# Peptides against a protein of PDB entry 2FGR, part 117

Target 1, 331 residues: chain A of PDB entry 2FGR
Amino acid sequence: SSVTLFGIVDTNVAYVNKDAAGDSRYGLGTSGASTSRLGLRGTEDLGGGLKAGFWLEGEIFGDDGNASGFNFKRRSTVSLSGNFGEVRLGRDLVPTSQKLTSYDLFSATGIGPFMGFRNWAAGQGADDNGIRANNLISYYTPNFGGFNAGFGYAFDEKQTIGTADSVGRYIGGYVAYDNGPLSASLGLAQQKTAVGGLATDRDEITLGASYNFGVAKLSGLLQQTKFKRDIGGDIKTNSYMLGASAPVGGVGEVKLQYALYDQKAIDSKAHQITLGYVHNLSKRTALYGNLAFLKNKDASTLGLQAKGVYAGGVQAGESQTGVQVGIRHAF

## One batch from the design tools (peptide; made by RFdiffusion4, then SolubleMPNN)

Design b2_p16_1_s4 (from b2_p16_1, 10 letters changed)
Fold by OpenDDE base, seed 3:
Structure b2_p16_1_s4 (fold): chain B 331 residues (1-331), chain A 16 residues (1-16)
Amino acid sequence: as target 1 above (331 residues)
Amino acid sequence: SEEEELRKLFLELVNS
């Protein structure tokens, strides 16, 4: 058996030109290129091609030393794996987010990521962004000539909010084709939640694809998220993303990504464009910079996620510019 | 041992 301690400390200086009051915010932020984390993982060979595994991972907040504590909310799984694939028990990325966020060139972190995996409707569930789930059972197939899939179910354990029951239930999965430079995936998910104390279904469909040309990579996402409310009508968001990345001089990577969030319930759009650069000082240490622009139209109030500095919204119809410059160190 | 250090770290993290 093996046990590995691993982690990332990613800390940056961040700036956004507008908060909810129209004022600038700046300071020391976290997780601009990769989510800062501390984890333990290990495997045990059980023979016959069967392995047991565990994975415990929590987020690190370098700016305040985890003043609110430490937990394993990123991942806390026990697994069996083999020729049949992998079964996981415990809190983890849900299969849909695990696969479909892989097309985000900013790795779902910092001010540049695709923000489609979001709680668009003031859902009262803990994981209404569709990223992770408690009480999760997941299964991932092997790759069969490029084809692969993942499925998950999370128990609600009769959690209630207001009159809503089954809160926290997740069912979802993806099918994918991963072969050489090509990756393409389709994901479907439903979560039970509550909005205003009333039962609500969060439905999600996501299509992702990428192609690595060697000299550059293109990536795209198409997503629809729909909070189906019994009263007040559905809250639907269509999200689109297109990105490109390229290696620079063998030691760097440049990334450019555009996203559009069409928020149907408020008939308002938001446009996000981000330029990022990573400079590798070593295999484990990198410098990075991100420049993001978010334009809200009409009633849209989206804000860039400058974690540790400001991650809230802005006034309706306002634009926001964000900058992050930081150090990422992996161990 | 490395295992003992990891165990100590784990306990510290869980109890923090």
Scores: peptide ipSAE 0.000, ipTM 0.369, DockQ to the pose 0.386
Fold by OpenDDE base, seed 1:
Structure b2_p16_1_s4 (fold): chain B 331 residues (1-331), chain A 16 residues (1-16)
Amino acid sequence: as target 1 above (331 residues)
Amino acid sequence: SEEEELRKLFLELVNS
């Protein structure tokens, strides 16, 4: 048996030029390059190729020392693994997000990530961004000549919000091909939630692909999220992402990523472009900088996610510029 | 054991 303590402390100085009132915000933020975390994990060899595992992980907020508390909401799983793959029980990334966020060159955090995995419809479920789920059972296959898959189901446990009675139910999965420099995946998911106290289905389809050319990596995402409502019509968003990264001088990495969010319910688009640089001081410590531009059109009010400083929206049709400069340390 | 020390550390963190 083994037990490992692990974590990341990522803290930055961040600035955004516009909040909901049109004013600038600046200060000390968190998780600009990687999500800050503290975790425990371990495995037990049960013999015959079977292993038991556990994983407990929570987010760290270095700017305030976790003033609101610490929990294991990032992951709290027990698992069995072997030649058949891996079965997990407990709160975790849902299989669709676990696989499809891997194509985000900004690691699903900071001011530069793909923001498609979002609660686009004021869904009242806690995980209506489609990233994680409570009461989750997941299964991941081995890799068979490049082909692999993951599946998950989360129990609603008869949770209700308003007149909705299946809140929190998740069903989803992905199929993928991962071989050498190529990765490609298709993910499908449905969550049951509530909007305005009424039952709503959150349907999600995501395509992802990347190719590592050695000198550079190219990555892309195509996503549709649809909150299906019986009353008021569907709330649909089509999200697109294209990114490139390249090593610099053996000690650094430069990243450039563009995303488009076509918000159909309000006939409004938002454009995001981010330039990032990571400088490795060691295997465990890095300096980084991110520069992001978010251009909202028409009724769009999206804001960059400068966690710890400002992660709210802006006025309709306004643009926002964000900067993060920080230190990431892994242990 | 190292595992016991980690558990002790965790308990200290949770109880602090």
Scores: peptide ipSAE 0.006, ipTM 0.388, DockQ to the pose 0.251
Fold by OpenDDE base, seed 5:
Structure b2_p16_1_s4 (fold): chain B 331 residues (1-331), chain A 16 residues (1-16)
Amino acid sequence: as target 1 above (331 residues)
Amino acid sequence: SEEEELRKLFLELVNS
C-alpha cells in the first residue's frame, strides 16, 4: 500500500478593471494557472490485478489561509480498479466534467478558462455548474484501442428545495476516442435542481476535441446547457471554445483561447479571449501570466473569475479586462 | 440535425 501527500499552491496578483459598480478591483488571488489544492491519495494491491484506492482533495486559498475552512469537496473517493476499469464511490468530478474540461487549455481555472460549466439559471443546487456531485458512483472503462467511456450516477437522497424534489440527482457519461495526438469526446448529463423553488432539470451536452501537432495543440469545445423549468421557459446557453497552445523555448508555454457564450434566455452574447503564458522554473515551480478580455453584449453581465479578488459580474453590456501574474508550486 | 441526434442520445441516456 502507498499513501501520497500532494498539493499545489498557486497565488497571484490579480486585477480586473470593472466590478458590478464599474470600479476596478485588485489584490492577491488564488488559482490562476492551476487550482490550489491539498490532497492525500493511495493505492493497495489486492492481487490478481485488483487494486483499491482512495483520494481526498480539498481547495487551498493561499490569500487568506483557508479562512472559511478546509474540506475535501474537490474529491473524496474510494475506488476499485482492475482490467475492468475503475469504480469510484464518493464526491468527485462528474464523468462529463472530468473528461470534457480536459479540453480547456486553461485547466478550468483562473480568468482564462472555458466558463460553460456554469450555473446559468440561478439554480439553487449546490453543484449546478455541472462540475462535481455528492453521493456519486462513477465507472470508467479502460482504453480499448483509443475508445473509452465514463458513467456516473449521483443519488439525490430525497433532497428538496421549495417544491422541487430529487435535487442533486445526476446521471451522465461520456464516450471518447483518445489515440496519440487525437482526443475527441461526447458528454451528456442531467442534474435535478431547483430554480425559484421549482423543479428544474439541468441538461448538458458537450463535444470536445483536441489535436497535438507537437509544435502546437488545438482544442475545441461545443456545449449546450439547458435549465428546463416547468414555468417560465427554458434557460439555454450555447457555449463555444477554440484554443491553441504551443511550447516556447523548452521551458515555456503560450496559450490563446477564445470562447463565446450565447445566452439565449436574455438574447445576449459574451465573448472571452485570453492570452496566457507559463514559464517553468522547475518541474514543480512556474511563473505565469494571464490576460483576459471579456466583452458582454446587451444584457450579458458575465465576469472573469479572478478568484480571491473578484469573481462577480459586471454591469449589463460592459466589458472587463483581467490580469493575473503569479507563482504555481506543486509538491 | 446534429443537435437533434445529440438530443436523442441524451434522452436515451437520461431515460435509461
Scores: peptide ipSAE 0.000, ipTM 0.326, DockQ to the pose 0.013
Fold by OpenDDE base, seed 4:
Structure b2_p16_1_s4 (fold): chain B 331 residues (1-331), chain A 16 residues (1-16)
Amino acid sequence: as target 1 above (331 residues)
Amino acid sequence: SEEEELRKLFLELVNS
């Protein structure tokens, strides 16, 4: 048996030129290149190819020393794995997000990531961004000739909000082909939630693909998120992402990513473009910088996610510029 | 549309 302590401390100086009041915000933020985390994991060989595992992981907020507390809400799983794959019990990334966020060149954090995994409809569920779930059972297949899949189900445990029942129930999965330089995946998920106290289904479909050319990597996402409401009509967002990354000088990496969020319910688009650079000082320590531009059209109010500084929206139709410069250290 | 077909597939998977 083994137990491993691991983590990442990622802290930055961040700036955004506009908040909801049109004022700039700046300060010390967290998780600009990778989500800061502290975790424990371990494995026990049970013989016959069967292994037991555990994984406990929580987010670290280096700017305030986790003043709001520490928990293991990033992941808290016990697992069995073997030739059949892996079964996980506990809060985790849902299978769809686990796989499909992997195509995000900005690691689903900071001011540059694909923001499609979002609560687009003022959903009242805790995980209406489609990223994680409580009470989750997940199964991941082995990789067979490149083909792999993951499936998950989360129990609602009769959670209610307003007149909505079954809040927090998740069912979803993905199929994927991962072979050499190519990765491609299709994910489907439905989560039950509430909007305005009324039962709502969050349907999500995501297609992702990437190809590593050696000298550069291309990655793309196509996603539709649909909050299906019995009253008031559906809230649909189509999100698109295209990104490229390339190694620089053996110790650096440059990233460029564009995303479009077509918010159908408000007939408004937002355009996001981010340039990132990572400079590796060692295998564990890196400096990084992100520069992001978010252009909201019409009624769109999206804001860049400068965690620890400002992650709120802006005024309708306003554009926002964000910068993060920081240090990432892994242990 | 391709999207509609994928939705149908999803519904089939969820309801199976």
Scores: peptide ipSAE 0.000, ipTM 0.291, DockQ to the pose 0.012; fails the geometry check

Design b2_p16_2_s1 (from b2_p16_2, 6 letters changed)
Fold by OpenDDE base, seed 1:
Structure b2_p16_2_s1 (fold): chain B 331 residues (1-331), chain A 16 residues (1-16)
Amino acid sequence: as target 1 above (331 residues)
Amino acid sequence: LEAEAEALSAALEAAA
């Protein structure tokens, strides 16, 4: 049996040239290269190849010392694992996000990540971004000749919003092929939510793939989200991502990622281009810099996610430039 | 690039 304390403290100086008023924002931000976190985890060998596990993880906000509190909303699971794979009980990444965000070269954080996992429709559910769920049961298979899968179900527990009576119910999973330099996966999910007090299904399909050439890695995502509303029609977004990364001098990594968000309900596109560099001072400590450009077209109002500084939208059709320079330390 | 994205979008719509 073991218990491990672990974490990441990632803090940066961030700048965005435009907020919703067209003004610049700058200051100390968090989680530019990796999400800052504090966690406890452990395992118990039960014999016969069976293990029990627990995982408790919360986000750290280094800029204000977690002034709003600390919780284990990132993950709070108990598990059994063995040759059959792993069963988890508790709040966690849903299987679809857990697998498909792995293709994001910016680790689903900072100003550079793929932003497809989003609440595109002002959904009233707590997790309408499709990333995590409460009351979740998950199962992950072992890897069999490259093939693996994950499945999850979250109970709604009769949560209601307006006339919606199954808010928070999630069902989803992925199938994947992970073999050597190649990774590919397909994820499907449905989450019950509400929009304007009316029952809405958040349907998601995501295809991801990556290939590591040694000298460089290519990664891509294709995603469609549909908020199927009883009244008002579907709110559909098609999101695309293509990225490349390469090691530099044995101690650095350069990353370039492009994403397109085709927001069908407003017939508007947004383009995101991010250049990132990580310089490893050690195995645990890195310096990093991110430069991101977000071009909104027409009615699009997307903003870069400079956590701790500014994560709101911009005026319709405006472009935003963001910079983060920071330190990441893992323990 | 946009044309390719539109083609991919159409493919996703057909698959969904």
Scores: peptide ipSAE 0.006, ipTM 0.431, DockQ to the pose 0.011
Fold by OpenDDE base, seed 4:
Order: sequence, then C-alpha cells, then structure tokens
Structure b2_p16_2_s1 (fold): chain B 331 residues (1-331), chain A 16 residues (1-16)
Amino acid sequence: as target 1 above (331 residues)
Amino acid sequence: LEAEAEALSAALEAAA
C-alpha cells in the first residue's frame, strides 16, 4: 500500500473595484490559480488487476490559517478500480463537474473561471452550484479508444428544507471523447433542492470541447442550468465560454477566456473576460497574475470570485474589475 | 456577440 501526502498553497494579493456598496475591496486572498488544498491519497493492489484506493482532500485558507477549521469536503472517497473502471464512494466532484470543469482554463478557481456551475436561483441546498455532492456513488469507465463516461448518484438521505424532502439527491453523468489533442464531452445532471422552501429541480446540460494545437489550446463550454420550480416559474441561465491558452517562453502560460451568462429569469446578461499569466519558477512554484472584467447588464449583479477578499455581488448593471497577483506552491 | 466582446476588450484595456 502507498500513502501520499500532497497539497497546494496558493495565496495572492487581490483587488476588486466594486462590492455591493460600490466600494473597492483589497487584501490577501487564496486560490487564485489553483485551489489551495491538503490531501492524503493511497492505493492498495489487491491482485488480479483490482486496486483499492482512498482520497482525502480539504481546502487550505492561507490568509487566515484555516480559522474556520479543516475538513475533507473537497474529496473524501474510497474506491475500487480495475479493468472495469473505478467506483468511488464518498463526497467528491460530481461526474458532470469533474469532467466539464476540465475545459475551464482557469481551473474553476480565482477571478477568471467559468462561473456557470453556480447556484443561480438562491437554492437552499449545500451544493446547489452543481460541483460536489455528499453521499455520492460514482462510476468512471476506462477510456475505450477515446470514449469514456462517468455516472453518479447521491443520496438525499431524506434531507428536508421546507416542504422539499429530497434535498441533495443528485443523478448525472457524462459521455466524452478524449483522444490526443481533442476532448469533447456532454454532461447531464439533475439535483433536488429547495427554493423558498419549495421543492426545486436543478437541471444542467453542459457541452464542452477543447483542442490542443501544441502552440495554443482552445476550449469552450455551452451550458444550460434550469431551476425548475413548481411556483414562480423556472430560473434558467444559458452560459457560454470560449478560451485560449498558449505557452510563453517555455516557462510561462498566457490565458484569455470570455464567458457570457444569459440569465433568463431576469432577462439580463453578464459578460466576463479574463487575462491570466502564470510564470513557472520551478515545477512546483509559480507566480501568477489575473485580470478580470465583469460587465453586468440590466438586473445582473454577478461578482468576481476573489476568494478571501470579496466574492459577493455588485449593484445591478455595474461592472467590476478584479486583479489577483500571487504565488502557487505545490508539494 | 462580437461587438460586445470588442467592447469588453476595450473596457478591459481601459481598466488596466
């Protein structure tokens, strides 16, 4: 058996020019290039091509030393794997987010990521962003000539909010083709939640694709998220993303990503554009900078996610500029 | 969409 201790400490100085009051915020933030984490993982060869595994991973908040505590909410799985693929038991990324966030050039963190995986409807469930689930069983196929898939089911365990009695139930999966420079995936998910104490289904459809040209990579996402409410009508958001990345001078990477969030329930759009640069000082240590601009139109109040500094919304129709400059260290 | 992307690019440049 093997046990590996691993982690990332990513801390930055961050600035946003507007908060909900129209004031600037600045300070020390976390997870601008990669989510800061501490983890343990290991495998045991059981013979016959069967392996057992475990993975325990929690987020690190370097700005305050995890003042709110440490947990394994990022991932806490036990698994069996073999020629059949992998079965995982425990809290993890749901299969849809695990696969479809891989097309985000900003690694689903900081001020630049695709924000489509979001609680668009003030859902009252703990994981209404569609990223992770408690009580999750997941299955991932092997890669068969490029084709692969993942499926998941999370038990609600009779969690109730208001009149909703199945909060936290997840069912979803993806199909994908990953071969050489090409990746393409389609994901479908439904999560049970509550909005205003009433049962609500969070339905998600996501298409992702990327192509690595060697000198540059292109990536794209198309997503529809719909909170289906029995009363008050559906809350639908169509999200679009297009990004490009390229190596710079053998030690750096530049990233440019655009996203559009068409929030149908409020008939309002938000536009996000982010420029990022990563400079590798070593295999484990990098400097990075992110510059993001978020334009809200009409009733849109989206804010950039400067974790540790400000991750709230802005006033309706306001634009927000964000900057992060930081250090990422992996061990 | 292209016009909006261009406007955003210009706004980003102006904010930088």
Scores: peptide ipSAE 0.006, ipTM 0.464, DockQ to the pose 0.011
Fold by OpenDDE base, seed 3:
Parts: C-alpha cells; sequence; structure tokens
Structure b2_p16_2_s1 (fold): chain B 331 residues (1-331), chain A 16 residues (1-16)
C-alpha cells in the first residue's frame, strides 16, 4: 500500500478592466494555470490484478489561506481497478466533464478556459455547471485499441428545491477514441435541477477532438447545453471552441484559444479569445501569463473567471479584458 | 521527477 501527498499552489496577479459596475478590478488571484489543490491518494494491490484506491482532494486558495475552510469537494473517492477498468464511489468529476474538458487547452482553469460547462440558467443545484456530482458512481473502461468509455450515475437522495424532488441526479457518459496523436470523444449527460423552484433537466451533448502534430496541437469542442423547463421555455446555449498550442524552445508552451457562446434564450453571443504562455522553470515550477478578451453582444453579460479577484459578469453588451501573471508550483 | 510530472499532468487533467 502507498499514500501520496500531492498538491499545486498556483497564485497570480490578475487584472480585469470591467466588473458589473464598469470598474476595473485587480489583485492577487488563484488558479490561473492550474487549480490550486491539496490531495492525498493511495493504492493497495489486492492481488490477481485487482487494486483498491482512494483519492481525497480539495481546492487551495493561496491568496487568503483558505479563509472559508478546506474540504475534499474536488474529489473524494474510493475505487477498485483492474483489467476490467475502474469503478469509483464518491464525489468526483462526472465522466462527461472529466473526458471532454481534456480538450480545453487551458485545462478548465483561469481566464482562458472553455466556459461551456456552466450553469446557463440560474439552476439552483450545487453542480449545475455539469462538472462534478455528489453521490456519484462512475465506471471507466480500459482502452481497447483506442476505444474507451466512461459512465456515471449520481443519486439525488430525494433532494428537493421548490417543486423539484430529484435535484442532483446525474446520468451520463462518453465514448472516445484515443490513439497516438488523435483523440475524439462524444459525451451525453442529464442532470436534474430546479430553476425558479421548478423541476428542470440540464441536458448536455459535447463533441471533442484533438490532434497532436508534434510541432503543434489542435483542439476543438462543440457543445449544446439545454435547461428544459416546464414553464418559460428551454434555455439553450451552443458553445464552440477551437484552440492551438505549440511547444517553445523545449521549456515553454504557447496557447491560443477561441470560443463562441451562442446563448439562444437571450439571442446573444459572446466571443472569447485567449493567449497563454507557460514557462517551465522545472518539472514542478512554472511561470505563466494569460491574456483574455471577452466580447459580449446584445444581452450577454459573461465575465472572465479571474478567481480570487473577480469572477462576476459585466454589463450587457460590454467587453472585458483580463490578464493573469503567476507562479505554479507542484509538489 | 517523471513521476512528479505525470502526477502534475494527471492533476492538470483533473483541474476542471
Amino acid sequence: as target 1 above (331 residues)
Amino acid sequence: LEAEAEALSAALEAAA
């Protein structure tokens, strides 16, 4: 048996030129290149190719020293793995987000990530962004000649909000092909939630693909998120992403990513362009810089996620520019 | 160091 303590401390100086009042915000932020975390994990060989595992991981907020406390909400799983794959019990990334966020060149972190995995409808569930779930059972297959899959189910445990009585239920999965330079995946998920106290289904379909040309990598996402409400009509968002990354001098990586969020319920689009650079000082320590531009059209109010500084929206139709410069250290 | 890099990579994949 083994137990490993691990973590990342990622802290940055961040700036956004507009908040909800049209004022600039700046300060010390967290998780610009990678989410800061502290974790414990381990495995036990049970013989015959069977292994037990555990994983406990929580977010670290370096700017305030976790003033609001520490928890294991990133992951708290026990697992069995073997030739059959892996079964996990506990809070974790849902299979769809675990696989499909891997195509985001900004690793779903900082001001540059694909923001499609979002609560688009003021859903009242805790995980209405489609990223994680409580009470989750998940299964991941081995890779069979490139083909792999993951499935998950989360119990609602009769959680109620308003007239909704199954809040937090998740069902979803993906199929993928991962072979050499090519990766492609299709994910489907449904979560039960509430909007305005009424039962709502959050349906999600996501297609992702990437290809590594050696000198550069291309990655893309296509997503539709639909909050199906009994009253008031559906809230649908189509999200698109295209990104490229390239190694620089063996010690750095440059990233460029574009995303479009077509918010159908408000007939409004938002465009995001992000340029990022990571400079590896070592295998564990990096400097990074991100520059992001978010253009909202019409009624769109999206904001860049400068965690620890400002992660709120902007005024309708306003553009926002964000900058992060920071240090990432892994241990 | 490679194990640390792999752990970092795995951690980055789970960064969402």
Scores: peptide ipSAE 0.007, ipTM 0.406, DockQ to the pose 0.053
Fold by OpenDDE base, seed 5:
Structure b2_p16_2_s1 (fold): chain B 331 residues (1-331), chain A 16 residues (1-16)
Amino acid sequence: as target 1 above (331 residues)
Amino acid sequence: LEAEAEALSAALEAAA
């Protein structure tokens, strides 16, 4: 058996020029390039190609030393793996987010990531962003000539909010082709939640693809999220992302990513563009800088996610500029 | 430590 302690401490100085009041915010933030984390993992060889595994991982907030506590909400799984793939039991990334966020060149972290995996409808469920689930069973296939898939089901355990009686139920999965420079995936998910105390289905479809040309990588996402409400109509968002990254001088990486969030329920769009640079001082330590611009149109109030500094919205139709400069250290 | 960093990088790529 093996047990590995691992983690990332990513802390930055961040600035956003507007908050909900139109004022600037600045300070020390966390998780600008990668989510800061502390984890334990291990495996046991059971013989015959079968392995048991565990994974416990929680988020670290370096700016305040985890003042609100520490938990294993990032992942808390036990697994069996072998030639058949892997079965996981416990809280984890849902299969759809695990696969489809991999196309985000900003690693679903900081001020530059694709923000499509979001609670668009004031859903009252704990994980209405579609990223993780409690009470999750997941299965991941091996890679068969490039083809692979993942499936998941989360039990609601009769959780209720208002009249909704299946809150937290998740069913979803992806199919993918990963071969050499090419990756492409299709993900489908449904999560049961509540909006305004009424049963609501969060339906998600996501298409992702990337190609590594060696000199540069291109990546893209297409996503539709629908909160299907019994009363008031659907809250639909179409999200689009296109990004490029390129190695710089063997020690750096430059990233450029654009995203569009077409928020149908309010007939409003938001445009996000982010320029990022990572400079690897070593295999474990990097300096990074991100510059993001978010333009809200009409009734859109989206804000950049400068975690630890400001992650709220802005006034309708306002633009926000964000900067992060930080250190990432992995151990 | 380097092997652990590589494993972590691979795990980060697999579990964003």
Scores: peptide ipSAE 0.007, ipTM 0.424, DockQ to the pose 0.060

